Peptides against a protein of PDB entry 4N78. Designs and how they scored, part 66

Target 1, 186 residues: chain A of PDB entry 4N78
Amino acid sequence: HFQVICRLLGYQGIAVVMEELLKVVKSLLQGTILQYVKTLMEVMPKICRLPRHEYGSPGILEFFHHQLKDIVEYAELKTVCFQNLREVGNAILFCLLIEQSLSLEEVCDLLHAAPFQNILPRVHVKEGERLDAKMKRLESKYAPLHLVPLIERLGTPQQIAIAREGDLLTKERLCCGLSMFEVILT
Target 2, 155 residues: chain B of PDB entry 4N78
Amino acid sequence: MAELQMLLEEEIPGGRRALFDSYTNLERVADYCENNYIQSADKQRALEETKAYTTQSLASVAYLINTLANNVLQMLDIQASQLRRMESSINHISQTVDIHKEKVARREIGILTTNKNTSRTHKIIAPANLERPVRYIRKPIDYTILDDIGHGVKW

## One batch from the design tools (peptide; aimed at target 2 R107 G110)

Design b2_p25_3_s2 (made by RFdiffusion4, then SolubleMPNN; from b2_p25_3, 12 letters changed)
Fold by OpenDDE base, seed 5:
Structure b2_p25_3_s2 (fold): chain B 186 residues (1-186), chain C 155 residues (1-155), chain A 25 residues (1-25)
Amino acid sequence: as target 1 above (186 residues)
Amino acid sequence: as target 2 above (155 residues)
Amino acid sequence: STAEEILQQYRDLNKDLPLFQEGME
């Protein structure tokens, strides 16, 4: 589903969706969640000393549970906060999945474009074969597929310009060095 | 444009008129030939004249039809060429617009991006010494000690 | 490995990604 969404939206659509999601997340964080956190901070016991080790792990847990009981009960009453947190989580997850899907799509596009852009994989040379000869043969084999040089030879000036721009647009992809999700996390 | 206009406004209409005139003329020729044959004492000569007129008339009609047909074909070829040029122009504009839109889109999404931090694959060297899980002997926690703390301070 | 090599070549070609960076000015 995310792959289809990425294909449908393209860069522009994804950008718009991401921007809106960021706004929503920001609004949720600065609104209800912030207020809730402030309220919780006010109710938090100022002196929460670690109980003595003598109480054991269960006793310590019970101690903390008791100290936080009022807070937990208060938090349970505010179902709205948990819902908002869930929404934030979903938004983040959505952004992650979109970016991953976009990256996969871009990678696929680049792989498909590579033969047409004179990007050739290094051929594994078996023992006894000259690497240079194989590479030259490979280059010669794919040379007719080089789109920009082909258009430069056969096309009109306008077509050449468009082809060059298209080539640039094909080569430059987000997956080559940019991340959107890292921006969301910061 | 001038050639197309000439074809549409002068040559083709003129050719159509010529064909119509030829039709009327053919009718006259036919009437003449019929009358000539009836009235002529020399039927053989009249027949030969009829054949000659018929051949001439058919040749003229064929010529007119051919000329008109060629003019129509030429007109269609010119129109087809114009349409192809228009299509090419539209396609060029469309591609230019699409490229521009894509550039704008890339700028927009670029604002939302940062450089990927190549996480140095810190080889998490798994510490070789799997510390044996210290068997947590669950000492029964005597909860009775907590019974005295539960008295809520009546503020 | 082949795909990775191709991707690496694209990465090497696109060090600055100017089409995306012009929006950061």
Scores: peptide ipSAE 0.370, ipTM 0.763, DockQ to the pose 0.599
OpenDDE base, seeds 1, 2, 3, 4: peptide ipSAE 0.364, 0.366, 0.360, 0.362; ipTM 0.762, 0.757, 0.755, 0.757

Design b2_p25_3_s3 (made by RFdiffusion4, then SolubleMPNN; from b2_p25_3, 10 letters changed)
Fold by OpenDDE base, seed 4:
Structure b2_p25_3_s3 (fold): chain B 186 residues (1-186), chain C 155 residues (1-155), chain A 25 residues (1-25)
Amino acid sequence: as target 1 above (186 residues)
Amino acid sequence: as target 2 above (155 residues)
Amino acid sequence: DVAEEILEQYREENKELPVFKEGME
């Protein structure tokens, strides 16, 4: 599903969606969540010491339940605050999944473009074979596929310009060095 | 452009008019041949003359049709070439616009990005001494430490 | 392994990503 969304929206659509999600998250965090956090801080016990281990696990649990009774009984916390936190969580997860899906798509594009852009994998050299000779053979094999040089030789000036721009846009991908998710976390 | 204009405005309309005129002329020739055959004492000669006029008329019509057809074909070829040039121009503009839109989109999404912190994969130099998997000696949980706390009935 | 090598080459060639970074200014 996320792959389809990425394909449908493209860079522009993803940017718009991400910007709107960031606004929503910011609004939730600075609004209702902040207010509830402030209220919770006021009702939190000032001193919560670990009960003695002699009370056992059930006694310790009851102790914490008693200390947090006012918080647990706060109905608005469960209905509103937790809902807003779920919305924030969903937004973050959505952003993560979109970025991952976009990265996968970009990786696929780069892998498909590689033979046409003179990006060649290193060939495993068997014992006794020269790496240079194998690489040269590989380069010679794929040389006819180099798109930009081919168009520069056979194309019109306009076609050459478009080919160069297309080559640049093909090479430059977010997965090469940029992250959106890191911005969302800040 | 001048050749196409000449074909559209002069040659093709002129050819069509010539064909129309040829119809009227053919009718006149037919009338002449009929009258000549009726009035002529030498019917064989009149028939041969009719054959000659018929052949000539058919040849002239064929020539007019061929000329007009060639002019139409030439016109279509010129128009096809113009359309191909126009298509090429439109494609170029379209591609330029698409590239521009893509650049704008990339700038927009770029604002929402930061450089990936290449965590230097610290080659966790696996300490050369592969510490032998310390056999998780499951130290038996000595529950005897709990013996002093629980009023367990000394069975 | 082949894919990672190809991706690494793209990373090395496109460190600047000028088209994206122009929007960050």
Scores: peptide ipSAE 0.390, ipTM 0.799, DockQ to the pose 0.684
OpenDDE base, seeds 1, 2, 3, 5: peptide ipSAE 0.027, 0.012, 0.011, 0.389; ipTM 0.711, 0.687, 0.687, 0.801; seed 1 fails the geometry check

Design b2_p25_3_s4 (made by RFdiffusion4, then SolubleMPNN; from b2_p25_3, 9 letters changed)
Fold by OpenDDE base, seed 5:
Structure b2_p25_3_s4 (fold): chain B 186 residues (1-186), chain C 155 residues (1-155), chain A 25 residues (1-25)
Amino acid sequence: as target 1 above (186 residues)
Amino acid sequence: as target 2 above (155 residues)
Amino acid sequence: SVAEEILEQYRELNKDLPLFQEGME
């Protein structure tokens, strides 16, 4: 589903969705969640000393449970705050999945474009074959597929300009060095 | 444009008119030939004259039809060429707009991006010594010891 | 491995990604 979404939205659509999600996340974090956190900080016992080890693990647990009982029983925390946190989590997850899907799509596009843009893999030379000869043969094989040079030779000036721009747009992809998710995490 | 206009406004209408006039003329010729044959004492000569007129008339009509047809074909070719040029122009504009939109989109999404920190793939050299997972024997925590302590301090 | 090599070549070609960075000004 995410792959389909990425294909349908394109860069513009993804940008818009990501911006809106960031706004939503920011709004949730700075609004309701912040208010709950502030309230919780105010209600938190100022002196939560580690109970004496002599009370054993159950006694310590009961102690903490008792100290936090009022916080845990705060009904609004469970209903509103946890839901908002879930929404934030879902938004983050969504962003991650979108970016991953986009990256996969871009990688696929680049791999498909490579022969047309004179990007050739290094041929594994088997023992005894000259690397240079194989590379030259490979270059010669794919030379007719070089789109921009072909259009430069046969096309109109307008077509050449468009082809160059298209070539640039094809080569420059987010997956080559940019991350959106890292921005979301900061 | 001038050629197309000439074809549409002058040549084709003119050809149609000429063809119509030829039709009326053919009718006159036919009447003449019929009358001439009836009135002529020399039927053979009249027949030969009729054949000559018929041949001439048919040749003239054929010429007019051919000329008209060629003009129509030429008109259609010019129109087709114009349409192709228009299509090419529209396609060029469309592609230019699409490229522009894509550039704008890339700028927009770029604002939401940061450089990937290429974490140096520290080859986590898995230490060769697979330390045998120490089977954490979960010693069952005997919670029965806590049964006696639960007497609530009456404050 | 082939895909990785191709991707690396693209990465080397696009170090600055100017189409995306012009928006960071």
Scores: peptide ipSAE 0.356, ipTM 0.766, DockQ to the pose 0.610
OpenDDE base, seeds 1, 2, 3, 4: peptide ipSAE 0.351, 0.347, 0.347, 0.348; ipTM 0.762, 0.759, 0.758, 0.757

Design b2_p25_4 (made by RFdiffusion4)
Pose (drawn by RFdiffusion4):
Structure b2_p25_4 (pose): chain A 186 residues (1-186), chain B 155 residues (1-155), chain P 25 residues (1-25)
Amino acid sequence: as target 1 above (186 residues)
Amino acid sequence: as target 2 above (155 residues)
Amino acid sequence: SEEELLEHLEELAEMPTMKEVAEEA
């Protein structure tokens, strides 16, 4: 699903959705969640020590049950507090997962562009062979596929300018050195 | 474009009217052969001149049509090339707009991004100078090696 | 019209990249 969502939205669609999800998270954190956090903070026990081991685990469980009774009995703890937090969590997961799908989408695009952009994989080296001397030979084999230099050789100025811009857009992808989840959290 | 204007404004309309002139002039020439036969004292001579005019009328109508047909074809060939150049230009405009729309989309998502500081190194990196193997040499105990440290006491 | 299209392509080349926009942000 995320893979399809990335393809259909593109960069502009994904960006707007992320911007809108930030507004939703802001609305919830500074809204209903904040209201209930302030309310439950008062219902909270002002102080709560961690009992020594001596008291034993059954007596510690009884102590936490009494100290946190009002939290355990709070009627809207699930239907509201947990619900709102789940929405915020899902919004964060969507941003993370959608970026991962975008990264997979971008890397595949780049793999298909490599033949037309003079990008060769490492070649096997036998005895008496130097990669330096061989990679340059392989580059000659795929020389007719190098798009930008061919158009600069036979193309019109208009075709050349359009080729340089398209080549730039093809080789520059977010997965080459950029990320978003960090900015989302910040 | 100059050859097209010449075809559309003069040579086609002109060659066309020259065809209409043939329409009117040939009906005159048909009457003249009839009259020249009637006035003629020599019916065989007047028939041979009618035949001459018939053959000449045929050669003329075929020439006028051929000339006009070549002009119409040249016009269509030129117009076909115009569409060919125009499509090429429209395609470039389209590619240019697509590049622009993409730059706008990428600028929009670029706001939500930062550098991912990732690097690549080796599993093991040996030091520039490996530790020299130090030979063992016996030396006595010396109770004076600490005399210069702090407030020593010499003996 | 051909020159106008080349000038427009040069203007598009001056638009900020995703890395430049990320540095500014």

Design b2_p25_4_s1 (made by RFdiffusion4, then SolubleMPNN; from b2_p25_4, 11 letters changed)
Fold by OpenDDE base, seed 3:
Structure b2_p25_4_s1 (fold): chain B 186 residues (1-186), chain C 155 residues (1-155), chain A 25 residues (1-25)
Amino acid sequence: as target 1 above (186 residues)
Amino acid sequence: as target 2 above (155 residues)
Amino acid sequence: SSQNHLKQLEEISKMPTLREVAEEA
């Protein structure tokens, strides 16, 4: 699904969606969540000692439940705050998944473009064949597919310029060194 | 342009008119030859004259048809060339626009990106609304590194 | 009528022959 979304939206659409998500996340964090956090900090017990390990997991849980009774009973936390946190979480996950899907799409594009850009695939050398000979054969085989040199030889100056720009755009992808998710976490 | 205009406005219409006129003339010539043969005391001479006129008429019509056909072909060639030029121009513009749109899109998304190698500085640096220039990594990227990224993601 | 036919023939006779067309092509 995310792959389809990436294909459908393209870079422009993804950018728009990401920007809007960031705005939403920011709004949620700075608004409602912050207010709830502040309120929670005010009502939190001033002294909450770690229960002795001797109480076991149930006893510890009960202890914390008792200490946080007022917080747990705060109905607005469950309805509004947790919902907002869920929304933030979903937005983050969405961004992550979009980035991953986009990266895959970009990799595929790069792979498809490789024969046309003088990028030779890793040749699995079978035992007994000289790597050099295989590479030479491969180079010879794909030489006619090199788009930019071909256009440089046969094309108009305008076509050459477009071909070069297209080649550059094809080579320059986000997956090569850029991460959107890191910005979102920031 | 001048040649095409001349063909469209003068040569081809003129040729069509000439051909039409020749048809009318041929009918008249045929009538003349028939009458001349009937009235002539020397039938052999009249026949030879008729043959000569027939041959000449045929040649003339053939010439008119050939000329007209060539003019039409020339017109079509010129028009085809014009269309090809127009197509080339449109394609160029289209490609230029597409490239531009792609660049814009990449700039926009680029603002939302950071280099992967940058140390996860814990500092939630608020995405500075600063138009981060699309950092194009222009270094020849060994795409072999990407082979590991594509393997394992089940589509 | 005969004179008109003769004039028409003369006009046709002035047109280039197939041979002449072939030489110009």
Scores: peptide ipSAE 0.030, ipTM 0.555, DockQ to the pose 0.007; fails the geometry check
OpenDDE base, seeds 1, 2, 4, 5: peptide ipSAE 0.030, 0.029, 0.029, 0.028; ipTM 0.580, 0.580, 0.585, 0.583; seeds 1, 2, 4, 5 fail the geometry check

Design b2_p25_4_s2 (made by RFdiffusion4, then SolubleMPNN; from b2_p25_4, 10 letters changed)
Fold by OpenDDE base, seed 5:
Structure b2_p25_4_s2 (fold): chain B 186 residues (1-186), chain C 155 residues (1-155), chain A 25 residues (1-25)
Amino acid sequence: as target 1 above (186 residues)
Amino acid sequence: as target 2 above (155 residues)
Amino acid sequence: SDQELLEKLEEISKLPSIREVAEEA
């Protein structure tokens, strides 16, 4: 599903969606969640000492339950605040999955473009084969596929310009060194 | 342009008229030949004359048709060439626009990106300004990252 | 061969024009 979304939206669409999600997350965090957090901080016991270990686990639990009774009984926390946190979480997960899917698509594009851009794959050299000879053979095999040089030789100046720009755009991908998710987390 | 105009306005219509006239003339010649054969005392001569006129008439029509056909083909070739030129121009514009749109789109998404932190210790620098200009990392694209994925593609 | 045929047709067509025969008829 995310792959399809990435394909449909493209870079522009993904950017728009990410921006909107960021806005939503920001709104949730700075709005309702912040307010609830502030309220919780106000009602939080100022002094919460660890009960003596002698009371055992049940006694300790009861102690904390008693200390946090007012917080636990805050009905709006469960209904509104937790829902908002869930929404934030879903948004973050969505962003992560979109980025992952986009990265996969970009990698696939790079792989498909490689033969046309004079990018040779690392060839596994079998024992006894000269790496150099194999590489030369590959170079010779793919030489006719080099698009930019081909167009530079046969194309019009306008076509050459377009080809170069296209080549650059093909090479420059986010997966090569950029992360959106890191920005979202900050 | 002048050639195309001449073909459309003069040569092709002229050729069509010539064919029409030829048809009318052929009918007259046929009538003549028939009458001549009937009235002539020398039937052999009349027949030979008819054969000659028939051959000439057929040749003439064939020539006219061929000329007209060639003119039409030439016209079509010129038009096809013009269309190809137009198509080329449109394609160029379209590609330019698409590239531009893609660049804009990439800039837009780029502002939402930061460099991947390779180091474990990288301080989560709070992005102060979300609008960081897309630093085109002109770094040589290390395609080595593709090496791990490409293991399945038997080239 | 097609050009040769065309040339022959042209030569034959230059024979007394069908028009002349039609006018005499």
Scores: peptide ipSAE 0.079, ipTM 0.608, DockQ to the pose 0.006
OpenDDE base, seeds 1, 2, 3, 4: peptide ipSAE 0.032, 0.031, 0.034, 0.036; ipTM 0.598, 0.595, 0.574, 0.599

Design b2_p25_4_s3 (made by RFdiffusion4, then SolubleMPNN; from b2_p25_4, 11 letters changed)
Fold by OpenDDE base, seed 4:
Structure b2_p25_4_s3 (fold): chain B 186 residues (1-186), chain C 155 residues (1-155), chain A 25 residues (1-25)
Amino acid sequence: as target 1 above (186 residues)
Amino acid sequence: as target 2 above (155 residues)
Amino acid sequence: SDEEHLKRLEEISKLPSVREVAEEA
């Protein structure tokens, strides 16, 4: 599903969606969540010392329960704050999945373009064949498919320029060195 | 352009007119031949004359048709060439626009990206020895790194 | 009239002769 979304939206659409999601996340974090955090901080006991280990696990739990009683009883925390956090989480996950899907699409594009861009596939060398010889054969085989050199030879200056730009655009993909998700986490 | 204009405005219309005139003339010739045959005491001579005129007329018409046809063909060729040029131009513009749009899109998405922290560890060991023409063994781009990304998301 | 016939013949004669057509192909 995400692959389809990526294909449909393209870079522009994905960018727009991501920007909007970032805005939403920012709004949630700086707005409602922040407010709840502030409220929680106000309600938080000023001194929460670690209970003595002598109280055992149940005692420690009771202690923390008592210390956090006001927080636990804060009904809005469960309803509104957690919902907002869920939304943030969903947004993050969405971004992650979109990025992954986009990366896959980009890889596919690169693979499809490779024969035309003088990118040779990884050659599985069968036993007894020299890698170099096989590579040379492949190079020879795909040489006629190299689009940019072909156009440079036969095309108009305008066509050459377009071909070069197209080639560059084809090669310059996000998956080659860029991450959107890291920005979102930041 | 001048040639096309000449064809459209002068040669082809002129040829059509000539052809029409030839048709009219043929009718006149036919009438003449008929009358001449009826009135002539020497019917054999009249017949030979008729044959001559008929041959001439047919030849003339054939010539006119051929000329007209050639002019039309030439016109069509010129027009086809013009259309091809226009198409090429449009395609170039379209491609330019598309490239531009793509660049814009990439910039927009690019601002949302950061460089993947290549862990410092893989020192791109610039091959120290500048000297030997490092036969750029085009290391096949190992796309296998991408294989790990694809395995998990069946979605 | 003979003159009208002559004029018609002249009009016909203005048509390229079979020979002229043959010389131009």
Scores: peptide ipSAE 0.036, ipTM 0.599, DockQ to the pose 0.006
OpenDDE base, seeds 1, 2, 3, 5: peptide ipSAE 0.033, 0.032, 0.031, 0.031; ipTM 0.602, 0.597, 0.584, 0.607; seed 3 fails the geometry check

Design b2_p25_4_s4 (made by RFdiffusion4, then SolubleMPNN; from b2_p25_4, 11 letters changed)
Fold by OpenDDE base, seed 3:
Structure b2_p25_4_s4 (fold): chain B 186 residues (1-186), chain C 155 residues (1-155), chain A 25 residues (1-25)
Amino acid sequence: as target 1 above (186 residues)
Amino acid sequence: as target 2 above (155 residues)
Amino acid sequence: SDEEHLKRLEEISKLPSLREVAEEA
């Protein structure tokens, strides 16, 4: 599962894999696929208009099949070009699924870290209870868990620095505003 | 550092030697007390003297053991403290390295990212001029231009 | 024998006293 892959690879591994995939995709697109597309464009019918919708799906399909008969019958399209396109598609899907899985992992990390970072969850307010009072109770409850302030009070300068950096790294995640998939599509 | 070295090289070995010497001395003292009691005309006095030496000997041994034990404990405490300091240093370095590695990793993956954008859809307009399918006989297509790109299959 | 006894007494006298033990405790 992609979640396991994300956990195993981490940011570094994911980056490496995605970079390599991008190289492969680029190579396929700029190489074989591009050449096939150029060739296909040369042999494409000069005039091929959309048929009327009244023809229905079968009629439309037959129309295009007839217009593209020579192209469809070219065996190399199926064996080489379509295979390369499939590979590109798989790479894109892989990137999408990796990003989704990574986002889930990141969200989980954020949720787990929240009590330690003075991030309080939304709470249900019962009848007769004031939201502010409940929030104060929660703040008091979780106050001892605030790691950075605790270390700032009790730790060495080096520990404080590490704690702050760790806190920042914990808060800064891709799921907060970044997308890898958008880059893949460009 | 100096204290630990003194403990390891001087005080503890010295204490061990002193204790060993004490053992030898105690044997000699015992022999003396025995002989003194036998030879003394005043047995009561000799007995009291023996008691005194026995007490003194026990006290001295207790002192030597206590001193040695304390020195060993002190040595261990110092060593433990040193180990803790080393551990702290190693942990600090390790954490620093880990953070650095994480930052590097994030930079690398960050290059592969952009800001999230809202999905945009475009409306596609159908062509205005609709024509009937035209059947015509095509000229054969020359696919030899693809021979160098694909498997090189010739028709 | 007397000299040996004297030497032994000197060895005993070099041992720490109870007072020293009490002071170190």
Scores: peptide ipSAE 0.033, ipTM 0.594, DockQ to the pose 0.006
OpenDDE base, seeds 1, 2, 4, 5: peptide ipSAE 0.029, 0.030, 0.032, 0.028; ipTM 0.607, 0.599, 0.608, 0.604; seeds 1, 2, 4 fail the geometry check

Design b2_p25_5 (made by RFdiffusion4)
Pose (drawn by RFdiffusion4):
Structure b2_p25_5 (pose): chain A 186 residues (1-186), chain B 155 residues (1-155), chain P 25 residues (1-25)
Amino acid sequence: as target 1 above (186 residues)
Amino acid sequence: as target 2 above (155 residues)
Amino acid sequence: SEEELLEERIERAKENSLWSHLFEE
């Protein structure tokens, strides 16, 4: 699903959705969640020590049950507090997962562009063979596929300018050195 | 474009009227051969001149049509090339717009991004100078090696 | 506050190693 969502939305669609999800998270954190956090903070026990081991685990469980009774009995703890938090969590997960799908989408695009952009994989080296001397030979084999230099050789200035732009857009992808989840959290 | 204007404004309309002129001039020439036969004292001579005019009328109508047909074809060939150049220009404009729309989309998502500081190194990196193997040499106990440390006491 | 946060994001985008040229103008 995320794979399809990434393809149909593109960069502009994903960006707007992320910007809008930030507004939703902001609306919830500074809104209903904040109201309930302030309310439950008062219902909270002002102080709560961690009992020594001596008291034993059954007595510690009884102590936490009494100290946190009002939290355990709060009627809207699930239907509101947990619900709102789940929405914020899902919004964060969407941003993370959608970025991962985008990364996979960009890397595949780059793999198909590599033949037309003079990008060769490492070649096997036998005895008496140097990669320096061989990679250059292989580059000659795929020389007719190098798009930008061919158009600069036979193309019109208009075709050349359009080729340079398109080539830049093809080789520059977010997965080359950029990320978003960090900015989302920040 | 100059050749097209010449075809559209003069040579086609002109060659076309020259065809209409043939329409009117031939009906005169048909009457003249009938009149020249009637006035003619020599019926065989007047028939041979009618035949001459018939053959000439045929050669003329075929020439006028051929000339006009070549002009119409040249016009269509030029117009076909115009559409060929125009489509090429429209395609470039389209590619340009696509490049722009993409730049706008990438600028929009670029706000939500930062550098991912990732690097690549080796599993093991040996030091530039490996530790020299130090030979063992016996030496006596010396109770004076600390005399220069702090407030020593020499003996 | 939201405008200041947007300006900080735009300045950070200009410092990016990739796509920084899109934010030069």

